# Designs tried in a protein design run: peptides against a protein of PDB entry 4M9S. Part 114

Target 1, 135 residues: chain A of PDB entry 4M9S
Amino acid sequence: SRGLVGVECITPYSYKSLAMALQRCVEVLSDEDRSALAFAVVMPPGVDIPVKLWSCVIPVDICSNEEEQLDDEVADRLKRLSKRGALLSGKRMPVLTFKIDHIIHMFLKHVVDAQTIANGISILEQRLLEIGNNN

## One batch from the design tools (peptide; made by RFdiffusion4, then SolubleMPNN)

Design b1_p27_4_s4
Fold by OpenDDE base, seed 1:
Structure b1_p27_4_s4 (fold): chain B 135 residues (1-135), chain A 27 residues (1-27)
Amino acid sequence: as target 1 above (135 residues)
Amino acid sequence: SLEEELERLKEEIAKMKKEVEERLAEL
């Protein structure tokens, strides 16, 4: 399955210091990477999450219908995010996973609207049920 | 197991869902 699409990451956050620094980091991202970062808010912070699950929420508009290629594209985006200001943390062994930090997650909760988050969580819940049922 | 990990993740997501629903109710 493909992630959500058409969501922008714009912050109404007016706080200084960390929030401002993160905002600058977000602004220099590509549209695709910024979108990927925005949807990272749907994931619980501090948890190492396999790429397959990330692919449920990361928006990929132009990609092969092959699941493996989808996961590779998602992984590439997450890897780029992990190289920029520790927005994400990657782990390769035993399985490729990515984790969002609590601080970054808290920032994203302010920049992504609540309805978008709710919708993303709903989709993720549905996909998890499908995976659990081998669908 | 994968199943156990998925169940743990579902629990964490459920907590987040509740928080978001509470936020939405306040808007």
Scores: peptide ipSAE 0.417, ipTM 0.859, DockQ to the pose 0.029
Fold by OpenDDE base, seed 2:
Structure b1_p27_4_s4 (fold): chain B 135 residues (1-135), chain A 27 residues (1-27)
Amino acid sequence: as target 1 above (135 residues)
Amino acid sequence: SLEEELERLKEEIAKMKKEVEERLAEL
């Protein structure tokens, strides 16, 4: 089950240079991509995370075969984010992964609700346990 | 190995979880 409700990233900062720069980047994103970015805060920074794990926390509204298209849709969103400066870094080999940088993660921790982060981490931990037991 | 990578990830997540919990306690 996907327990996170889609939350858009909002930047309330007016004078902090890093926050201002990131705010400008966030403002040009689509609602879907901005939501995906917000939930990237759940991932540990500096770690290459497989798309399968991203799909556990990135909210996706799919009308068709959700399970089969979920990873692809998530991957597309993450790919778009990776093309928006330093928001994410993608790696295709050996497995398609994405990584959030420490700087971006730090920014998101200040703008995303702490309870939302906690809930997302809980879901991620649960999914990791399930994957570990099934592999 | 995949197992080692998963364990490393779990450790990093555990650290994050602790930090978030501390933040929540301060709110």
Scores: peptide ipSAE 0.418, ipTM 0.857, DockQ to the pose 0.029
Fold by OpenDDE base, seed 5:
Structure b1_p27_4_s4 (fold): chain B 135 residues (1-135), chain A 27 residues (1-27)
Amino acid sequence: as target 1 above (135 residues)
Amino acid sequence: SLEEELERLKEEIAKMKKEVEERLAEL
């Protein structure tokens, strides 16, 4: 199995300026990019995460079943998010990674359904074990 | 190394998991 099917979000931050600004940034995203951002809550904040691990939790339903192509599609989504201000930070060297900021993560943690987060973490843990066993 | 990085990630994820489980228990 790979990733989650989808996420629904409800924001409780209607009166906080920072949260309002973030909400506006999220609202202008495409449905695909908004979904990808929601699933970023499964990743630990402030850590450079390889694209391969992002592909474990970012849902991709249209591209090829080849792992390399899946990673490319996920990378494209994450690249777009990284160009929307401080949503994500990309790093190309030595390996292509993306990092979610603590502030963004805190926002998502209260907007994304807790059970969805728990399920995503379980999937990520399982994938990490598999990757570790294959090395 | 990759192994060390994976272990660090597992630790961070375990912390997050615990926090989420605590929140779920309150719902």
Scores: peptide ipSAE 0.418, ipTM 0.859, DockQ to the pose 0.030
Fold by OpenDDE base, seed 4:
Structure b1_p27_4_s4 (fold): chain B 135 residues (1-135), chain A 27 residues (1-27)
Amino acid sequence: as target 1 above (135 residues)
Amino acid sequence: SLEEELERLKEEIAKMKKEVEERLAEL
């Protein structure tokens, strides 16, 4: 009698277990990477966003005012986030973009301060208007 | 086109903005 190896239905992680797992991932991040992750909540989930737009909302303390250095530093942070628990998904071609998943975004909406989110959205809207007017 | 992508992004951001504003109004 071949015992029916019960297909253990991978029960979707309970919301609680998912939150706990994500919390652990966040706790092991550097302060800079945690900050970058927090501001990722400003981006719409499931959309490939160019690094240029990420640089509008990710705070970076750089010694020089060179935009190129800003984008590189932001890209490095986002790359690290993409390697840790798949917090982000990176795509290099044709342009370097990063995407936040719906699940991660939902988590961030519950843990990031609402005023912080509102401020970040306002900044992003302003930058998008500026980009649109220059093209 | 880039313009179409930007417009779509603006629409998604506008939706998010509304949701956050509603949440802030309840606090």
Scores: peptide ipSAE 0.417, ipTM 0.859, DockQ to the pose 0.021

Design b1_p27_5_s1
Fold by OpenDDE base, seed 3:
Structure b1_p27_5_s1 (fold): chain B 135 residues (1-135), chain A 27 residues (1-27)
Amino acid sequence: as target 1 above (135 residues)
Amino acid sequence: SREEQERLERLVEEIRKYIEDLRKLLE
């Protein structure tokens, strides 16, 4: 799908092996889940981020703009990613959060194209601004 | 709660700083 490109680079064997495994995991994802994974590169790695904030960048074209429905759809996508090759780490308590590890983030930074990153930044900036104005 | 709201605000600010850095890398 849009945003992910295959990359070959010189890396330590352990990372190279992991990168190849991750690439295989990405290839078997649905278009929707792959897009969600691509936009995860815009989030800071190693940080537990609540679903509400993930919903600010994860593309959704099926559900309504209602926060409850949006959060549920986003959560489902992130849950699937967390179960597929441990692409994300999820925590249910005290609040449902997801985290992208540094090594996974590094992988995405190499394989996600610049235009997708730029789009994700623009979307996230706009929606974070809206949150700030409403609070 | 107030504490939860403050935590969210701090996290939002952290994200804003991060994406600003990413944006600069794309320019």
Scores: peptide ipSAE 0.592, ipTM 0.923, DockQ to the pose 0.025
Fold by OpenDDE base, seed 1:
Structure b1_p27_5_s1 (fold): chain B 135 residues (1-135), chain A 27 residues (1-27)
Amino acid sequence: as target 1 above (135 residues)
Amino acid sequence: SREEQERLERLVEEIRKYIEDLRKLLE
């Protein structure tokens, strides 16, 4: 299975220019895209991650789509994030991948709820185990 | 392909190590 129930990213910071700028970017996102961004915190920064693995953490309703459709939806969300404030960096070749930069990741670590992070880790661990067992 | 599978396995391992470290930071 892929996807999880997401939570919105909320920032308590209002004095640092970087935090303010990123907060504005987050506020204009849709609920779904903002949730996707929040769970991106559980991925290692600076690593090109294929959509297949991103789909393990990006919250998408599994009941509404087949697995192939889920990957497409995840890709669309990540593409939108990559076009808004450079929140992510996408590459199409050789395989479609996305990367979260260190600066954005640091911001997320401070503003995403700890319980949300913990939940994301738990779900990701389970899904990675399943992938490993199928190899 | 075999190469693609090996690449994926390496990424999975890298992610697994990272989230383990991240979990420790939350505790």
Scores: peptide ipSAE 0.593, ipTM 0.923, DockQ to the pose 0.025
Fold by OpenDDE base, seed 5:
Structure b1_p27_5_s1 (fold): chain B 135 residues (1-135), chain A 27 residues (1-27)
Amino acid sequence: as target 1 above (135 residues)
Amino acid sequence: SREEQERLERLVEEIRKYIEDLRKLLE
């Protein structure tokens, strides 16, 4: 399947409680935002990542061929996620970046489908190669 | 700017290393 899966992990109480809270946050997301969150697992945690790089893995359904508009759509999704249970942390200066913290990332590693992770890696690798070739 | 480009390149490399490690965990 694609996206988040219902997995119950054996964890300490504190983490278990957090996981339950995060599950509630995930459940109220739109399908597209939930998908974006799932693919966030392929980004390194604790790193402020520019929207340009997020756009390499965040799926976009409808968008212009212009890179700027693509980034805007991705940014909108990431902004929505940042407003939900601190799933992401946004920073506007000096450039717009988003970061997934280690705790949220750990949660995602346990609940995101393995195939989704694999697909995200594949997509991200391809896009990164394209960026490198365009330099 | 050049500095921004260099920073971006460093981030790209960091991401590449991470996803390679992540892939190994899936195997």
Scores: peptide ipSAE 0.593, ipTM 0.924, DockQ to the pose 0.026
Fold by OpenDDE base, seed 4:
Structure b1_p27_5_s1 (fold): chain B 135 residues (1-135), chain A 27 residues (1-27)
Amino acid sequence: as target 1 above (135 residues)
Amino acid sequence: SREEQERLERLVEEIRKYIEDLRKLLE
């Protein structure tokens, strides 16, 4: 199944228009950007998170094994998401970070399939463990 | 820097706690 449900979302939002607007934003995304957005659900909402940590869960299909190139690709995807309906909030200074808003996060909890969430958690847990062991 | 590393560690721990809670909700 796809990471994000393509059908009209049934959300607990009081305002149907908001859910519809978010759904439209998701539908116009590329497959790779939509996938990145789906995995954003496993990040805590309202927290400014460095690209390095985002790269632990954002999937990249074709890229070099070089970490710098991976981070750049992840950053580009997150930047595109931040420009579409403010799906993410980017901050360049002092370090490049991105944050998922609580409202967007609540939306994602209802439209991202459980398996995608589970996979994202598994991947992130493993990679965070690796980071911890290196410190 | 040392401060950046410490900040990163705090964020990692925060994320770990969150995804642990999220995982429990899925089970």
Scores: peptide ipSAE 0.594, ipTM 0.924, DockQ to the pose 0.025

Design b1_p27_5_s3
Fold by OpenDDE base, seed 5:
Structure b1_p27_5_s3 (fold): chain B 135 residues (1-135), chain A 27 residues (1-27)
Amino acid sequence: as target 1 above (135 residues)
Amino acid sequence: SEKERKEEEELVKLIKDYIKDLEELLK
């Protein structure tokens, strides 16, 4: 998927400076982190979401890590994003969670390609179903 | 725990409801 590759800032932001700042933040990310950020658009904004649920949509190559390390890899990516301005907000207690703000989410809705969003929704739905069946 | 399970279920429900809305925006 294209994710955020080659995107331009075409958001309806009233404050263009904020949109530009966000674009700069995205541009300096690694490909993996930028991809993770792109898929964050399928999560509801303003909600503290546990890493377990983030792992349902954040793309990770499981061939490079054991399955038990999946959440750790996802957490590392989200943590890096949280350290890049206001892209994500992390909380350690009581459970490690991450939240995407409405402003960032609105930005992503305009710059992430439709196919990436569709793919994210599809895989998220599948994985959430699996979690539900295993509980 | 039972509490944790219920919290997870509520979050899953919230996410599912949201992505349905997002799907409509893609159409």
Scores: peptide ipSAE 0.588, ipTM 0.920, DockQ to the pose 0.026
Fold by OpenDDE base, seed 2:
Structure b1_p27_5_s3 (fold): chain B 135 residues (1-135), chain A 27 residues (1-27)
Amino acid sequence: as target 1 above (135 residues)
Amino acid sequence: SEKERKEEEELVKLIKDYIKDLEELLK
């Protein structure tokens, strides 16, 4: 699945002009980055989340199965999103974190299909459980 | 460190709680 309902779609978002601007922003993303953005909807908005936890849900294409390399790839994708229309905001101190703004998150809740959200939740729940058991 | 671990645990809890809210939204 594409993750998003469509590159261009009619949404019930109350701020239609902002929604259209965001849709245009999404259109210019690569498929990889757009997919990452879609899965960002399962994270709580306004919270600085370390890359380690983002890596639990952000899909990564063909790369090494080494955890460190996976985190680096996730970080790169999130960084690109932060540079494109401020879809995310990054912070390096005290550790590298990213957060999704409430406005962006609200938009995603309307344009990301339910199946993608459900899949993201399922994957995230599973991997968070694994982290908890390994700590 | 212990501090970092505790912070991570709190974030994990927060995320889990939010996921439950999202699940309700999907119903």
Scores: peptide ipSAE 0.588, ipTM 0.920, DockQ to the pose 0.026
Fold by OpenDDE base, seed 4:
Structure b1_p27_5_s3 (fold): chain B 135 residues (1-135), chain A 27 residues (1-27)
Amino acid sequence: as target 1 above (135 residues)
Amino acid sequence: SEKERKEEEELVKLIKDYIKDLEELLK
């Protein structure tokens, strides 16, 4: 996964404005949080999405296969992202959800490589089918 | 609950529709 490794801002935003600010926010993230942010691009912007559904695309490799533990790890990453430059907006009630706004999403579409986006879509599609079968 | 299930299904549908559109944009 390439994700946002070695991020360079190539966006329609003017230099020393939003693009630079977002780049700095991404640069200070841990590798795992930066990866999570990269895959957030495959979620629809402006929608409050429960952690359960975020867990369908956020990669978690070093964790139990139990859904509860996976959700906790994903939630921690999303919480950190929400506290860093408001990359995400969190809401605790009635269910813990996170939302990516259109501006951040547009930024990600410009800086996340196409292969990462494609991989995220593939993974998300597969896991959404599993959720549907388990409901 | 049944309400929660329906809400999840609607959201899943929304996400599926979006990623389908996103996938088409990548082509």
Scores: peptide ipSAE 0.588, ipTM 0.920, DockQ to the pose 0.025
Fold by OpenDDE base, seed 3:
Structure b1_p27_5_s3 (fold): chain B 135 residues (1-135), chain A 27 residues (1-27)
Amino acid sequence: as target 1 above (135 residues)
Amino acid sequence: SEKERKEEEELVKLIKDYIKDLEELLK
């Protein structure tokens, strides 16, 4: 699912410049990175989340289902997002984590379609259950 | 470690609670 196609900046933001900057950042992303950003809306904002858990919702197409390969691909996407207008904030120590800002999250809630959000929730719920059952 | 396991479980719980709230908003 590609929930950020044709994104428009109709937001409750008082700062027009910020909304425009976010729009520009989204527009220059690749389709894959834009999709990853869309699904980031299902994560709670302001929380440092390990790559392992991000991999439960970020859509990737890899040859192997091995967790290590999945985590690496997800991490690369999240790193690119963190470098483009600081859409995410990354920490390397003690564990590699990424956090979505409250302002950016609010922006995404307005521009990501409901179906994409629903799909992200469904996928995330299923994969989190699998983690819980394996612990 | 046991500490890390517990931290992960708490974070998973936090995420689950959040997405349940989102689901309710989508209804």
Scores: peptide ipSAE 0.585, ipTM 0.919, DockQ to the pose 0.025

Design b1_p27_5_s4
Fold by OpenDDE base, seed 2:
Structure b1_p27_5_s4 (fold): chain B 135 residues (1-135), chain A 27 residues (1-27)
Amino acid sequence: as target 1 above (135 residues)
Amino acid sequence: AEAERRELERLVKEIEEYREDLEKLLK
C-alpha cells in the first residue's frame, strides 16, 4: 500500500507553508523513493544512521537479494532523497550515514499512514534482532 | 571493528528507545 496518506492532504502541521512545500517535494518523487521516505519515520530524528541500519526498514525489491546489493540500493535511494530539498542529510565520513531532520520527521508523523508506521516498526525490530544475533 | 560494533549497539539502543514514542502514534 501507499506509505503516505495522500500526495495532497490537509495536515494539522503548524508550519503550513513548510507542509505545503514538503507535499510538493513528495509529489515529484518516484513511487520507490516516496515509499522509502515514508519508512524513514521509524528512525529517530537528528541522528546519523548508517546505511546498514537503514537497510533494515527501507523496502527493496527481491531482485536485490545480496546484502551488498541491498545496501547499495538503499544508499542510492537515500542519496536521491538527500538531493530533494531537505528531506535527508547525507554524511560520507567517517562512515556513510543519513539523517532525517526533526522538522521533516514531524511532517512525516502527520502524513504517513498508521499501517505503514506499524509495518515499519515490525520489520525494523525483526531485522535488528537478526543483526544482534549474528554478532 | 570494535568501535564500529559499539557505535551500532548505541544506535540500536537509541532506535529501540524511540520505538515507544512511535507506538503512541498508533493509539
Scores: peptide ipSAE 0.468, ipTM 0.883, DockQ to the pose 0.026
Fold by OpenDDE base, seed 5:
Structure b1_p27_5_s4 (fold): chain B 135 residues (1-135), chain A 27 residues (1-27)
Amino acid sequence: as target 1 above (135 residues)
Amino acid sequence: AEAERRELERLVKEIEEYREDLEKLLK
C-alpha cells in the first residue's frame, strides 16, 4: 500500500480548495520526501518537535550508525518539506524543531494510508522505548 | 542537559497521549 492515497472528501469549499493545493504540493515531492510527510501524521499537530524525535518515525534507508548523521538526514528532509510553504514550519532556536499545523495534519489524516499510520505508530513506539532505556 | 531531558520527556508524553486518537483512525 502507498503512504498517501487519493481520497475524495466531503468538505466545505474552502477546505476542498486547500486540499487540492496541498495535493499538488504532495505530487511534486520525491518519493522519500512524500513518505516523510506521510509519517508526519503520527506527530501531534501544532507542537514544535525536535529532530531527534522526528527521527523516530521518519524512515531513513541510507544512513550511518552515527546519530548525528541520522538526524542530519532527517533534518534535510524536513527542511525540504518546510520550503514547500505550508507543509512544515521549522525553528532553529533554541534547537532545530519542526511543526506540522492542524490544517495540514487534518489533510494527512484523510489521505495517509491506514497501514502507514499503523506502521508509523509501531516504529515510533519502538524507538521511543529505545531512547528511554538509554537515558 | 537536564532541561533538554525534561523537555523530551514532556514531548514524549504528549506524543503518547495523541496516539490513542490516531489509533481510532485504524478501526
Scores: peptide ipSAE 0.469, ipTM 0.883, DockQ to the pose 0.026
Fold by OpenDDE base, seed 1:
Structure b1_p27_5_s4 (fold): chain B 135 residues (1-135), chain A 27 residues (1-27)
Amino acid sequence: as target 1 above (135 residues)
Amino acid sequence: AEAERRELERLVKEIEEYREDLEKLLK
């Protein structure tokens, strides 16, 4: 499966300007949505990424669901994040994609712990290789 | 299908290139 168990992020930022606003937005998210946002840091900012690729790194527990539902679950989480201000921008045409803004990404780079970033990179690399081998 | 494959390959390359920048951050 492409899913993984969610990982919590660390927010060492003091309440100041943009950081304060974003921190509050993050705090009101569910654990699952917050984890999804944390792992979004491994994606390049400003790029429209299809759900298939997001599903390689967004943590989803599929133990209670079929693997075929992974993309749908990921899409739902990303959609919720896109409705929370500037966290993500979604596009439905021509293909369902999501994009993380540079400002949000910059924030995540500072508040997501290094281990989470490293894990996200590692998992993403593994899943991308699998996709490549299946092509 | 072919168009999708080409697009995915392009995006994978871009993601991998960005990985290098993130790895620098982890040092």
Scores: peptide ipSAE 0.463, ipTM 0.882, DockQ to the pose 0.026
Fold by OpenDDE base, seed 3:
Structure b1_p27_5_s4 (fold): chain B 135 residues (1-135), chain A 27 residues (1-27)
Amino acid sequence: as target 1 above (135 residues)
Amino acid sequence: AEAERRELERLVKEIEEYREDLEKLLK
């Protein structure tokens, strides 16, 4: 479902201009990239997260369940988000990671649907459990 | 590598702690 559709961001006056800019950035995203951005709300802000962990929550509908393919697709989406309005910050070394800023995260908390957040948490918990059991 | 494993475990713990905070907001 559309996690960012139909919700208006209510922010303090000091962040109004930024909120408007972010809203514009969200509106021009593809459905897939917007969905990926919505699910980023379940990650802790200000933390460099490896692509492997991002792949646990970012929905991918087209590619196979092969981990390597999933990571590549997720990485591509996150890279696009990092280039569009600096929605994410990426680092290539030593390991490819992405981080969501506190301000961006605060924006997402106001505009992402509660059901999307709940679903993201559920999916993430399940995937993390699987990783833990396989290691 | 052991270092990579330990780092992943640390991050998973941090994510889980944050998850608990988010769940409180949904309630």
Scores: peptide ipSAE 0.467, ipTM 0.882, DockQ to the pose 0.026

Design b1_p27_6_s1 (from b1_p27_6, 19 letters changed)
Fold by OpenDDE base, seed 1:
Structure b1_p27_6_s1 (fold): chain B 135 residues (1-135), chain A 27 residues (1-27)
Amino acid sequence: as target 1 above (135 residues)
Amino acid sequence: DEARRRAIVAQALAGLDRSLAELRARE
């Protein structure tokens, strides 16, 4: 099964068309899902990221103090994003992970506000330190 | 299964560290 690893050199034309398509996809998202997608820019492209790590950066407005509920809510948002085209790719086994593609990540780098990126990095680093100290 | 899970997390963290370093270098 030939995974389309073909880094086809996206011609400027293909890039423009893709950017327009992605912009339309982003515009129809809910505010919550759009926010989640914005923070996906801090994740490394092409890497399967466990939901636990996603939960460190994805903002959730209504979350019970139960850690399990946080992961479930984050997973639901990421699942919705994965169903909307090529925004994210989800895997259930061996563990639930989501991956952002290089093309989507490149798009996000151009459209996501610099302050949002900086905040996402700061939040992620802080939460990772907290997780690391609790183990 | 646990070893595989740990490996996935480790790979994710390694990728994350690299990505964060690259993002910081652009600021």
Scores: peptide ipSAE 0.448, ipTM 0.891, DockQ to the pose 0.032; fails the geometry check
Fold by OpenDDE base, seed 2:
Structure b1_p27_6_s1 (fold): chain B 135 residues (1-135), chain A 27 residues (1-27)
Amino acid sequence: as target 1 above (135 residues)
Amino acid sequence: DEARRRAIVAQALAGLDRSLAELRARE
C-alpha cells in the first residue's frame, strides 16, 4: 500500500527548508515506521496521547495474540520516531504518551494520501467503539 | 496518580474528537 507516494510536496510551506528536512527524515525511515508516522495524522496535534490510543491506529503485524505485546510494539515504534528529530515527543510519566507537533501534523496533512487518512479514521473509530462497548 | 492518568486520557479523547470532526469537515 503506497501510503507516502513521493508526493512532490507542493506544500505552501514558505519554509522550503523545513519541508525538505522533514521529507529527508521520512525517507530514511523503515517502511513500518513510515506507515506508523502516516497514521499519526489522525491524532490531534499538541495533545499527549497515551500509547493505548496510539495502538488503535498504528498498524502492527501481531506475531502474538497478546494485547500487552501490541502496546509494547507500538511503543517501540513511537520511541524510534521520537528519536528521529522532532517527529514525536514522548513523556514517560505519569503515563507513557506521545505527542505530534502542529508543524509535523500540518506537514503530514499535505503529504499523506487522502485514502490513508480515511482508513485511519475508520480504524480508529471502530476500535474506540469496541473499547467503549467492552467497559 | 490515578486521577491524573484519567485526566490525561480524557484530554486525549476530547482532542481526538475535535480532530476527527475537523478532518471530516474537509472531505
Scores: peptide ipSAE 0.449, ipTM 0.891, DockQ to the pose 0.029; fails the geometry check
Fold by OpenDDE base, seed 3:
Structure b1_p27_6_s1 (fold): chain B 135 residues (1-135), chain A 27 residues (1-27)
Amino acid sequence: as target 1 above (135 residues)
Amino acid sequence: DEARRRAIVAQALAGLDRSLAELRARE
């Protein structure tokens, strides 16, 4: 499926149909990929976000002490999401980034649990502080 | 190329800061 990048105006009916389509896409995801998608709600829509920043909120089950390995695992998840309909848009140059569309973000704000959003914010803030202190 | 990469990161961080502020205000 092509991305939603060109959608400027959606009627209530179009939104309903889109929401149904998105729900079907979400239902076929693995638990890990679905979790990653849920935490994408904390990202600003329409902004190309480097993988390093995504790694601050995307949960990874494998404990790795190497930051590069974490980024690679996160990138793989985001790549899978980008290949599932129009969930994310990836760019490879000049750096690997992923972007959430405004429509998808609005959908996530509606369906993701408030506690999950709060947890995602807290985790992101903590990780950003850690990155800032290590630089 | 390095300047472009830095600009992308800076833009991402600025956008993230705004979005987090908005999300916190809704809590």
Scores: peptide ipSAE 0.447, ipTM 0.890, DockQ to the pose 0.030; fails the geometry check
Fold by OpenDDE base, seed 4:
Structure b1_p27_6_s1 (fold): chain B 135 residues (1-135), chain A 27 residues (1-27)
Amino acid sequence: as target 1 above (135 residues)
Amino acid sequence: DEARRRAIVAQALAGLDRSLAELRARE
């Protein structure tokens, strides 16, 4: 397993019209998808991120230790997010990537708990270091 | 194309480094 087991996302109601719409989208998500969205805050906005890198921070609990299964589960969560209020933008070619927009990222920076952000950064940095050392 | 895949990963990693630095500056 990689990432945190679960994360709470606080969505205050005192936002502009767009932020209110985003909040409603977040409220109807499953707990797992909401946690995945929360950790998307650590990703750079406007950049196509391969699923392999998303899997470094998205909290997934899988029965198997196979890395391929982890990527598939992460991809499924990100795909669901991409279909809800354009929270993410997915690309299949040339490789499967997901991108967070600047507006969504700005929203997440205000509604995701500071400790969650800090944990996400720490986990991502650790996993990136491991990937770098294995190359 | 493996070269294209590597380029996408490299760009993503470069973006991550900048973004993480910005987020840490807010802590």
Scores: peptide ipSAE 0.450, ipTM 0.892, DockQ to the pose 0.031; fails the geometry check

